# Peptides against a protein of PDB entry 3B8E, part 129

Target 1, 230 residues: chain A of PDB entry 3B8E
Amino acid sequence: PFLIFIIANIPLPLGTVTILCIDLGTDMVPAISLAYEQAESDIMKRQPRNPKTDKLVNEQLISMAYGQIGMIQALGGFFTYFVILAENGFLPIHLLGLRVNWDDRWINDVEDSYGQQWTYEQRKIVEFTCHTPFFVTIVVVQWADLVICKTRRNSVFQQGMKNKILIFGLFEETALAAFLSYCPGMGVALRMYPLKPTWWFCAFPYSLLIFVYDEVRKLIIRRRPGGWVE

## One batch from the design tools (peptide; made by RFdiffusion4, then SolubleMPNN)

Design b1_p20_4_s4 (from b1_p20_4, 8 letters changed)
Fold by OpenDDE base, seed 4:
Structure b1_p20_4_s4 (fold): chain B 230 residues (1-230), chain A 20 residues (1-20)
Amino acid sequence: as target 1 above (230 residues)
Amino acid sequence: ELEELLKKLKEHREELEKKK
């Protein structure tokens, strides 16, 4: 998220403290849970043909999977960010390069996509309004990502939710999201304004899309073992 | 709607600052 912020020069979608909360609170426990996830029955049954190459391949695959998950999460967060800003008159195209003027407290006439002028205070209110929904979106997307990462080849429906640590991680993330979103003083302390319950649903279509995409991918892998999609 | 939202957010911010 921070890299995209720098590259695109858009207004800051998520505060540094909130990013730390994601990294420490929402990513750590799930990552641990995945490390303890029982290998798929097919992985366990496959004797390593070559222990050195298979470990390397597994490490590369795990690293790629985590990298992909992180990218998907970021995309989900940015989607919510762009939706909120678009609802407030800032279309995504208009946000590109706007950061410099956006963060300048002396510029009180930043125009939105419709020619409406925004004061610095108004802009910061909108920016901080994005923080909580962005965070919540990341958490909701993480639910889907964690569920899909549980299985590499098998459908989630086939393997089920046996990892208690993973389930605990999901609850922890949700509890943290609720705490940061609704606890009094978080708006001042973390620049996270309280979230309307409706914004929790903004991420659900995206999570569903990811889930469907992954299930389709896995289905293709099952039907065409050794195909290009592996 | 936007003005109303901004007003509500401002009011909420002020309330949070008063509780601090």
Scores: peptide ipSAE 0.014, ipTM 0.394, DockQ to the pose 0.054
Fold by OpenDDE base, seed 2:
Structure b1_p20_4_s4 (fold): chain B 230 residues (1-230), chain A 20 residues (1-20)
Amino acid sequence: as target 1 above (230 residues)
Amino acid sequence: ELEELLKKLKEHREELEKKK
C-alpha cells in the first residue's frame, strides 16, 4: 500500500499505525499458524532426501506463500479502496497523481471525476473512511488465504480445519478487526472511522474468487502432477 | 521521537514490500 501510494501519488489508502497493526497484530499469528500447518501438510510428508537442501526448499516455499498472501491482501485492500472512492465520485484513473492536491489543506476545490468540488475536510473524511474497510478487507482475505494455503494439493474440504492455532488466529484477527472498527476513539487515534456492517461483505466476492481459483488449481495439480501450475 | 520511529517503520515496510 505504501509503495503504491508513493509511486502512483494516490490518496493514502491505509494509515501507518493501521499498517503496523496489520503487520504486528494481524499478520504474525496467521504466519505462525501457516508455518505450523505447512509442517504437517503434504509438503513435509516427503522424507528429506537431504536435510539441508530440503529445509532450505521448505523455507523458500513458506516465504513465497507468505509473500503471495501479502500481495493478495494488498490487492484486496486496494479493490475495496477503489470501490469506496468510486462510490464517492473518484474513479481510479482520476486518483493517479491527485495526492499533492488531495493533501493540500489550502486547496478546497479538488474536483472528482464528475466535476464536484471537494473541500480538504471532505476529502479527509473520505480518505479515513477507506482505512477501516481496507483493514477489514485484509482480514477477510486472510481467512480465505490461510485456509487455502495450508495445503498445496489437497482440497480444503479434504484436509479439514485440524490446526487449532490456525482457527485461533482466524478468531483473533477477526476480533481485532471488530475492535479497531467499532471501538470509540479509533477514528481519532488510528484514523479509522467506524465501519458499516455492509462493508464486511465487500471483500467476500474477492475471497470467494481466490478460494475457487485455488480449488481449481489444486484440482489441476491432482490431475496433472508436475505441471506448470504447481 | 515518535515521528522518527514512524519514519523508520515506513522505510522498513517499504523495504519489505520491495522484497515481495
Scores: peptide ipSAE 0.000, ipTM 0.190, DockQ to the pose 0.021
Fold by OpenDDE base, seed 5:
Parts: structure tokens; sequence; C-alpha cells
Structure b1_p20_4_s4 (fold): chain B 230 residues (1-230), chain A 20 residues (1-20)
């Protein structure tokens, strides 16, 4: 998100507090959950043919898969960001290069795509309105990510949802998202304005995409063991 | 306050769009 922010010079899509909440609140419990996840039956049964090379290849493939999932998460967040700004009169093309004027408190006549002038205060309200749904989008997408991370090869339907820590993690991150989104004073204190409940559903297509992507990946691995997709 | 502001801004945007 920050790289795109710097390169495109768009208004800040994700606040620092939101990032901290993602890192500490939404990632920590899932990571712990994964540490206690039962090893796949196939992982324990499959002797590495070459302990050095097979381990390295598997680590690289896992890293690539997580990188791809992270990219889909970011795309989901940015989609939500652009939709909100577009609904407020700022089309995506108009946002390019707008950051300098957007962040200048002395400029109170920044024009949107429709010629409406926005004060600094109004712009910051819209910006902070984007922080919450971006965060919520990440959380909702992380539901799918956390579920798919339970296994490398087995389908989620085969492995099941037996890890109580995983379930707790899903509730914890959801509760945190709800708290930050709807608790009074969060707009002033954390620059996270309240979110309409309907925005939670905007992330669902991306969660589904991640889920389908991973299930297809795992299906390919099961049908073609030793392929590059592992 | 936010909802009221966003409503006003939306109304103004719609007015400007009609003028284009």
Amino acid sequence: as target 1 above (230 residues)
Amino acid sequence: ELEELLKKLKEHREELEKKK
C-alpha cells in the first residue's frame, strides 16, 4: 500500500494506526494459530527425497504463494479505497498526483472529478473514511487466508476447522475490526471513521477469490505431485 | 456529522454533474 502511495502520489489509503492494528491485532493470533495447527498427514508421511533441496524449494513456493495472497489482499483494499473516493467525487485517474495538494492544509479548493471544491478538513474526513474500510477489507480477506493456510495440499473441506485457536483468531480480528469501525471516538482518536455495515461485504469477492485460487492450487498439487505449484 | 457532511457533498456533486 505505501509503495503505491509513494509511486502514484495518491491520498493515503491506510493510516499508521491501521497498519499497527493489522500487524499486532490481526496477524499475531493467526500466526499463533498456525503454529499449533496439526501437521498435514501427508507432510509427516512424505520423506524428503533430498532434505536440502526439497526444503528450500518448498520454502520458496510457500513464500511465493503468500506473496500472491498478499497481493490479492492489497488489491482488495485498493479497490475499496477507489470505490469510496469515486463515490465521493474522486475518480481513480484524478487521484494520481493529487497527494501534494491533498495534504496541503493551506489549499482549501482542491477540485474533484466533478469540479467540486474540497476544503482540507473535508478531504481529510474522506481520507480517514477510507482507512476503516481498507482495514476491514484486509480483515475479511485474512479470513480466507487464515483458513487456506491450514493445509498445503489438502482441501479445507478435507482438513476441517478443528483448530480452536484458529476460530478464536477469526473472532478476535473481526471483533477488533468492529471495535475500530464502530466505537465512538475512533474517528478522532485513530482517524478511523465509522463504516457502513455494507462495506464488509465488498471484500467477500476477494476472500472467495483467494479461497478458490488456493483450492485450485492444492487440487493441482494433489493431481500432479512434484509440480512447480507446490 | 460525517454522514451529514457526506450527504451535503453528494448533493453538491450531483448539482455540479447536472451542470456539465
Scores: peptide ipSAE 0.020, ipTM 0.499, DockQ to the pose 0.245
Fold by OpenDDE base, seed 1:
Structure b1_p20_4_s4 (fold): chain B 230 residues (1-230), chain A 20 residues (1-20)
Amino acid sequence: as target 1 above (230 residues)
Amino acid sequence: ELEELLKKLKEHREELEKKK
């Protein structure tokens, strides 16, 4: 996600602290869960016929799946970011290349897509307003990912312990998201302003799209084994 | 509606800064 901000030169949708909270709080538990699953999978898999090749294939499949899920999560966050900015007068096309002027404290007349001028303070308020919804969107998308993984895993991995760790991780992430979103002082400490409950629902259509996309992908893989979608 | 939201956000930020 951070690479997109550098490449597109858009206003920062997530602060450094929120990124750290995602990386350490939301990504670490899934990563640990995946590591435990891999360990449990290695225990449950009878001696791989070729331990080197089968381990490499599994690691590649897990890495690709995790990478794809992470990209989808990032896209969900970005979607929410663009929706919020569009509602505030900044269309996605206008945001391209705007970061330099956006972050410049001396420019107090940055125009939105409708010709409205925004002060530095106003821009930063809108930017920080995006942080919490972006984080919440990631958490909500992770719920969908869990359901997807559970449906994938229920077909491949009957491992009950991984489900408990994932569920615990999701509860922890949700509790963290609620804490960061509604705890007094977090807006100043973490630059996360309180989220209107309505914004939680903004992520649900995207979660549904991810679910549909994954089901369609699974359907395609089932119908065309060995296709480019693997 | 946007101006009112921005005003409320600014006021909230100022209140939070005063509590620091």
Scores: peptide ipSAE 0.017, ipTM 0.459, DockQ to the pose 0.053

Design b1_p20_5_s1 (from b1_p20_5, 9 letters changed)
Fold by OpenDDE base, seed 5:
Structure b1_p20_5_s1 (fold): chain B 230 residues (1-230), chain A 20 residues (1-20)
Amino acid sequence: as target 1 above (230 residues)
Amino acid sequence: LEELKKEREKRRELLEELLK
């Protein structure tokens, strides 16, 4: 998110607090759940045919898969961001290069795509309105990530959802997202304004996309063992 | 539109409190 923020000079899509909440709150329990899931998963069950080369190849393939999933997560977050700003009068093209004027406290007449003038305070409200939905989008997408990480080869339907820690992780991250989104005072304390419930559904297509992507990947691996997608 | 205005006003008040 920060790289696109710097390159495109758009208003800040995700605040520092939300990033910390992702790193410390939403990723920790999933990481623990994955550590326990290793015993049930096929990730560690496959012995490398060549201990020197196959381990390195597998690590690279894993990192590539997670990189691709991370890109889909980012796309989901940015989609939500652009939708919110568009609903408030700022079309995506208009946001390019707008950051300098957007962040200038002394400019109170920044025009949107429809010629409406926005004060600094109004702009910051809209910006902070984007932070919570972006965060929630990441959480919803992480549901799919956590589920697909149970196995490398087997479908989720074949492996099942028996890991209680995984289930706990899903509830924990969802509860944290709900707390940050709806707890009174979070707008003041964390610059995370309340989220309309409809915004939770905005991320679902991306969560589904990740799920479908991984199931297709796993299907290819099952049909063509030793392929580049493994 | 009126509900949106009320929400925006509440957010303005919150923002003003944050900026103090």
Scores: peptide ipSAE 0.017, ipTM 0.486, DockQ to the pose 0.114
Fold by OpenDDE base, seed 4:
Structure b1_p20_5_s1 (fold): chain B 230 residues (1-230), chain A 20 residues (1-20)
Amino acid sequence: as target 1 above (230 residues)
Amino acid sequence: LEELKKEREKRRELLEELLK
């Protein structure tokens, strides 16, 4: 998200505090929970792989898969960001290069895509209104990530959800998102303004996309043992 | 501090308008 902010020179989509909340609050507990995930039934039955060839390939494929998932997460967040700004009169194309004027407190006549002028205060309210939904979108997408990461080969339906710690991580992440989104004073303290409950649903298509992507990947692995996707 | 409070109040009012 921060890289796109720099490259596209758009208004800040996600604040530093929200990034910290993701890294410390939403990523840490789930990561720990995954460390305690039960071994897959197929992993326990797998014949020893050739440690020289198969490890490197697997590490590369895992890294690629997680990289792809991370890109989908980022796209989900940015989608929510662009939707909110578009609803407030700022179309995505208009946001490109707008950051300099957007962040200038002395410019009180920044025009939106429809020619409406926005004061600095109004712009910052809209910006901070984007932070919370962006964060929530990441959290909702991370639900799918956590669910799919419990298995490498088996589908969610085959392996099930046996890790109570993982489930706890999902609830903790959701509770944190709700707290940061709706607790009084968070707008002032963390620049996370409250959002309408409907914004929680904006992330669901991306969560579904990740889920489908991973299930398709796993299906390919199951159908083609030793394939390049494994 | 008073100016900061006034700015905060203005932000709250604008936020309430945007959330309607």
Scores: peptide ipSAE 0.012, ipTM 0.391, DockQ to the pose 0.053
Fold by OpenDDE base, seed 1:
Structure b1_p20_5_s1 (fold): chain B 230 residues (1-230), chain A 20 residues (1-20)
Amino acid sequence: as target 1 above (230 residues)
Amino acid sequence: LEELKKEREKRRELLEELLK
């Protein structure tokens, strides 16, 4: 998200605090759960015929899958960001290069795509309105990751403990998202404006996309064992 | 545009309340 902010020079889609919450709260618990999953999977893996190569392949595959899912999550967040800004009169094309003027406190007449002038305060309200839905979108998309993890390995019992950690992580993320979205003062403290409940649904298409992506990936792996998609 | 203006005003008021 931050890279696109720099490259496209768009208004900040996700605040620094929200990024920290994602990195420390939202990403760390899944990462720990995946690390435990890997450790438990390594225990359950019969000695790989070639432990060095099979471990490397599996780590590479997990890294690629996680990277791809992470990209889809980011795309989901950006979609929500662009929808909110478009509803507020800023079309995506108009946002390109707008950051400099957007962040300038002395410019109080920034025009939207319809020629309406926006004060600095109004712009920051809209920006902060985007931060919360972006975060919530990531959390909702991570629900799909849980389903993916649940369907990845048929060992229901080992999945049970991993699922408990994942479920707890998702619950914590959802509770954090709700707290950040609806707790009074978070707009000032964290630059997260309260979220309309309808915006939670904006993430669902992306959750579905991740689910479909994983099912397609699993289908490809089943049809082409040892392929690059594993 | 009028709905958008009203929503912006409400958001501004809410932000001002949050800042108090």
Scores: peptide ipSAE 0.017, ipTM 0.493, DockQ to the pose 0.219
Fold by OpenDDE base, seed 3:
Structure b1_p20_5_s1 (fold): chain B 230 residues (1-230), chain A 20 residues (1-20)
Amino acid sequence: as target 1 above (230 residues)
Amino acid sequence: LEELKKEREKRRELLEELLK
């Protein structure tokens, strides 16, 4: 999100502090939880045929899968960002290159897509209104990501939710998201204005997409062992 | 989009009236 902010010169979709909260607060506990996940019954049964080549291929495929999931996650966040800005009069195309004028406190007549003029303060309110739902979208998508990462080949329905640490990670992410979204003072401290509860559901299609994507991927792996999707 | 534009314009006018 920060890279796109710089490259596209759009208003900042997610604050730097919020990004740090994701990296340190929401991603760390889930990552630890995955380290304690019980090995799939099938992983331990298969002796690696060639440990050097098969590991490299497998690591590449895993990294690509995580990269794809990460892209979908980012797209979910940006979707929420663009929806909020569009609802406030800024169409996505109008945001391109707008950052310079957007962040200039001396320009109080920035026009939206409909010719409405926005003061610096008004623009910042809208920007900070985007930060919270972007963050929440990331967390909601991470629910699916964490659940799907639990297994490599088996469906989540087959493996089950036996890892208590994973469940704790999901709870921690959700609690942190709720805290940052609704605790008084977060708007001033973290530039995260309060979130309407309805925005929590905006991310659900993306979470479902990731879940379905991974289940389909795993299904393909089960049906075609040793394929390029492994 | 035209309907949204008109709605936004009306809101702008209302805001300008309230700020006077």
Scores: peptide ipSAE 0.021, ipTM 0.474, DockQ to the pose 0.121; fails the geometry check

Design b1_p20_5_s2 (from b1_p20_5, 11 letters changed)
Fold by OpenDDE base, seed 4:
Structure b1_p20_5_s2 (fold): chain B 230 residues (1-230), chain A 20 residues (1-20)
Amino acid sequence: as target 1 above (230 residues)
Amino acid sequence: LEELKKKLEERKKLLEELLK
């Protein structure tokens, strides 16, 4: 998210606090949950054919898979960001290069895509309105990521949801998202304005996309053992 | 906390006005 902010010079989609909440609040418990995940039955039974080559291939494939999932997560967050800004009169194309003027307190006549002028305070309200939905979008997409990371080769439907820690992690992320979104004072303290419940659903297509992507990937791995997708 | 609540409520009102 921050890279796109720098490259596109758009209004800040995520506040520093939201980023910290993602890194500390949403990533720690999942990481712990994965550490306690029972090894896939196939992983426990299959010795690597060649420990050196198979480890390297596995690390590369895991890194690519996580990289791809991370890109989908980022796309989900940015989609939510662009939707909110578009609903408030700022089309994506108009946001390009707008950051400098957006953050300038002395410019109170920043025009939207429709010629409406926005004061600094109004712009900041819209910006902070984006922070919470972006955060929630990431959390919702992370649900799918956590679920798919449970298995390497087998479908989630085959292995089931036996890890109680993973389930707890999902609830914790959700509770944190709800707390940050709806607790009084968060709009002032964290620059996270309350979220309309409808925005929780904005991320669902991306969560589904990640889930489908991973299931297809796993299906390919199962059908072509030793393929480049393993 | 009460001051934060008040400020939050003011911002909510402003947001509601902007979203009308």
Scores: peptide ipSAE 0.007, ipTM 0.333, DockQ to the pose 0.050
Fold by OpenDDE base, seed 2:
Structure b1_p20_5_s2 (fold): chain B 230 residues (1-230), chain A 20 residues (1-20)
Amino acid sequence: as target 1 above (230 residues)
Amino acid sequence: LEELKKKLEERKKLLEELLK
């Protein structure tokens, strides 16, 4: 997210503190839960092959999965960010290069895509309004990602939600998201304004798409073992 | 898993420092 902010020179979609909260609070517990699930799944299926080579392969697979999940989360967050800004009159194309004027306190006439002028205070309210939904979107996407990562090949419906650590991780990240979104003072402390409950649903189509995509992928893998999709 | 736990602990400390 921060790299895209620098490269595209767009208004800041997610504050530094919120990024840290995601990386430390929401990403890490799920990652641990996935590591446990993979270890359990691998223990059940693998006769002990050479522990050194299998560990390296597993670490690479975990690293790739984590990297992919992180990219998907970022895409989901940016989707929500662009939706919010578009609803407030700022189309995605107009945001490109706007940061310099956006962050300038002395420019109080920044025009949106429809010619409406925005004061610095109004712009910052909209910016900070994006931070909380971005965070919540990541959490909602993580629900889907965690559920789909439980199995490499089997449908979620076949294996079920047996991993207690995963369930705990989902609960913890959801509780953290609710706390950061609705606790008094978080707007001042974290620049995360309170989230309207409707924004929780903004990520649901994206999570559903990921879920459907992964189920289709797994179905293809089951039908064509050893294919390039594996 | 131990490396992940270590990273978790380091990150929790960083978060605690940022929240102080």
Scores: peptide ipSAE 0.000, ipTM 0.154, DockQ to the pose 0.016
Fold by OpenDDE base, seed 3:
Structure b1_p20_5_s2 (fold): chain B 230 residues (1-230), chain A 20 residues (1-20)
Amino acid sequence: as target 1 above (230 residues)
Amino acid sequence: LEELKKKLEERKKLLEELLK
């Protein structure tokens, strides 16, 4: 998000504080939880692989898969960002290059896509209104990411939800998201203004997309063992 | 975890100072 903010010169979609909350609050416990995931039922049944040839290919494929999931996650966040700004009169095309004028305190007549002038204070309210739902979108997408990361080959339905630490991680990140979204003073302290409860559901299609993508990937791996998708 | 928490607190303080 921050890289796109710099490169495209758009208004800041996700504040530095929210990024820190993701890295330290929502990602850490889930990542630890994955270390305690039970081995897939088929791992112990597989013959030893050639560590020199098979490992490198698998590491590249895993890296690509996580890269793709990360891109879908970012797209979900940016979708929410663009929807909120569009609802407030700023169409996506108008946001390109707008940051310089957007962040200038002396310019109080920045026009939206409909010719409405926005004061600095009004612009910052809209910007900070985007931070919370962007953050929540990431958390909701992370639900799917955490669940799919439990296995490499087996469906989640086959492996089940036996890891209590992973379940705890899901509750922890959700509780943190709710706290940051609805606790009084978060708008001033963290630049995260209160979120309408309906915005939690806007992320669900992206969470579902990641889930379906990974289940399809795993299905292909099961049907074509040793394929380029594994 | 304690070291990570300390680093987090230090970064939060730095951020609070930058946001003043």
Scores: peptide ipSAE 0.000, ipTM 0.176, DockQ to the pose 0.019
Fold by OpenDDE base, seed 1:
Structure b1_p20_5_s2 (fold): chain B 230 residues (1-230), chain A 20 residues (1-20)
Amino acid sequence: as target 1 above (230 residues)
Amino acid sequence: LEELKKKLEERKKLLEELLK
């Protein structure tokens, strides 16, 4: 997300505070929960045929898969960001290169795609309004990510949700997202303005996409053991 | 906390006006 912000010179879609909340709040408990996750019964039984080559290939493939999932998460966040800005008159094409003028407090007449002029304060309000939905989108997509990370080969339907710590982590990150989104003062303290409940649903297609992607991947791995998708 | 609430409500009101 931050790389696209730099490259495209768009208004900041995800603030530093929201990034910190993800790293320290939403990711830590789930990550700990995954460390205590019971190893998938089939993973522990598979000794690497060649400990040097098979480990390296597997690590590369896992890294690639998680990289792809991370990209889908980012795309979900950016989609929400662009929709909110478009609803406020800023079309995606107009946002390209706009950051310099957007962040300039001395420019109070930045035009949107429809010729409406925006003051610095108005621009910052809409920018900070995007931070919360972006954060919530990451949390909702993270539900799917955490669930799929529980297993490498087995379907979620086969392994089930047995880890109480993981379930607690999912609850905690959701509760934190709700708290940060709706608690009075968070807009001032954390630059996270209140989110319309409808925006929670904007992330669901991407969560579903990740879930389907991983289930298909796992299905391929089960049908073709030792394939390049493992 | 009350000051923060007040500021938040002011910002929320402004946002609602912008979204009309």
Scores: peptide ipSAE 0.017, ipTM 0.397, DockQ to the pose 0.051

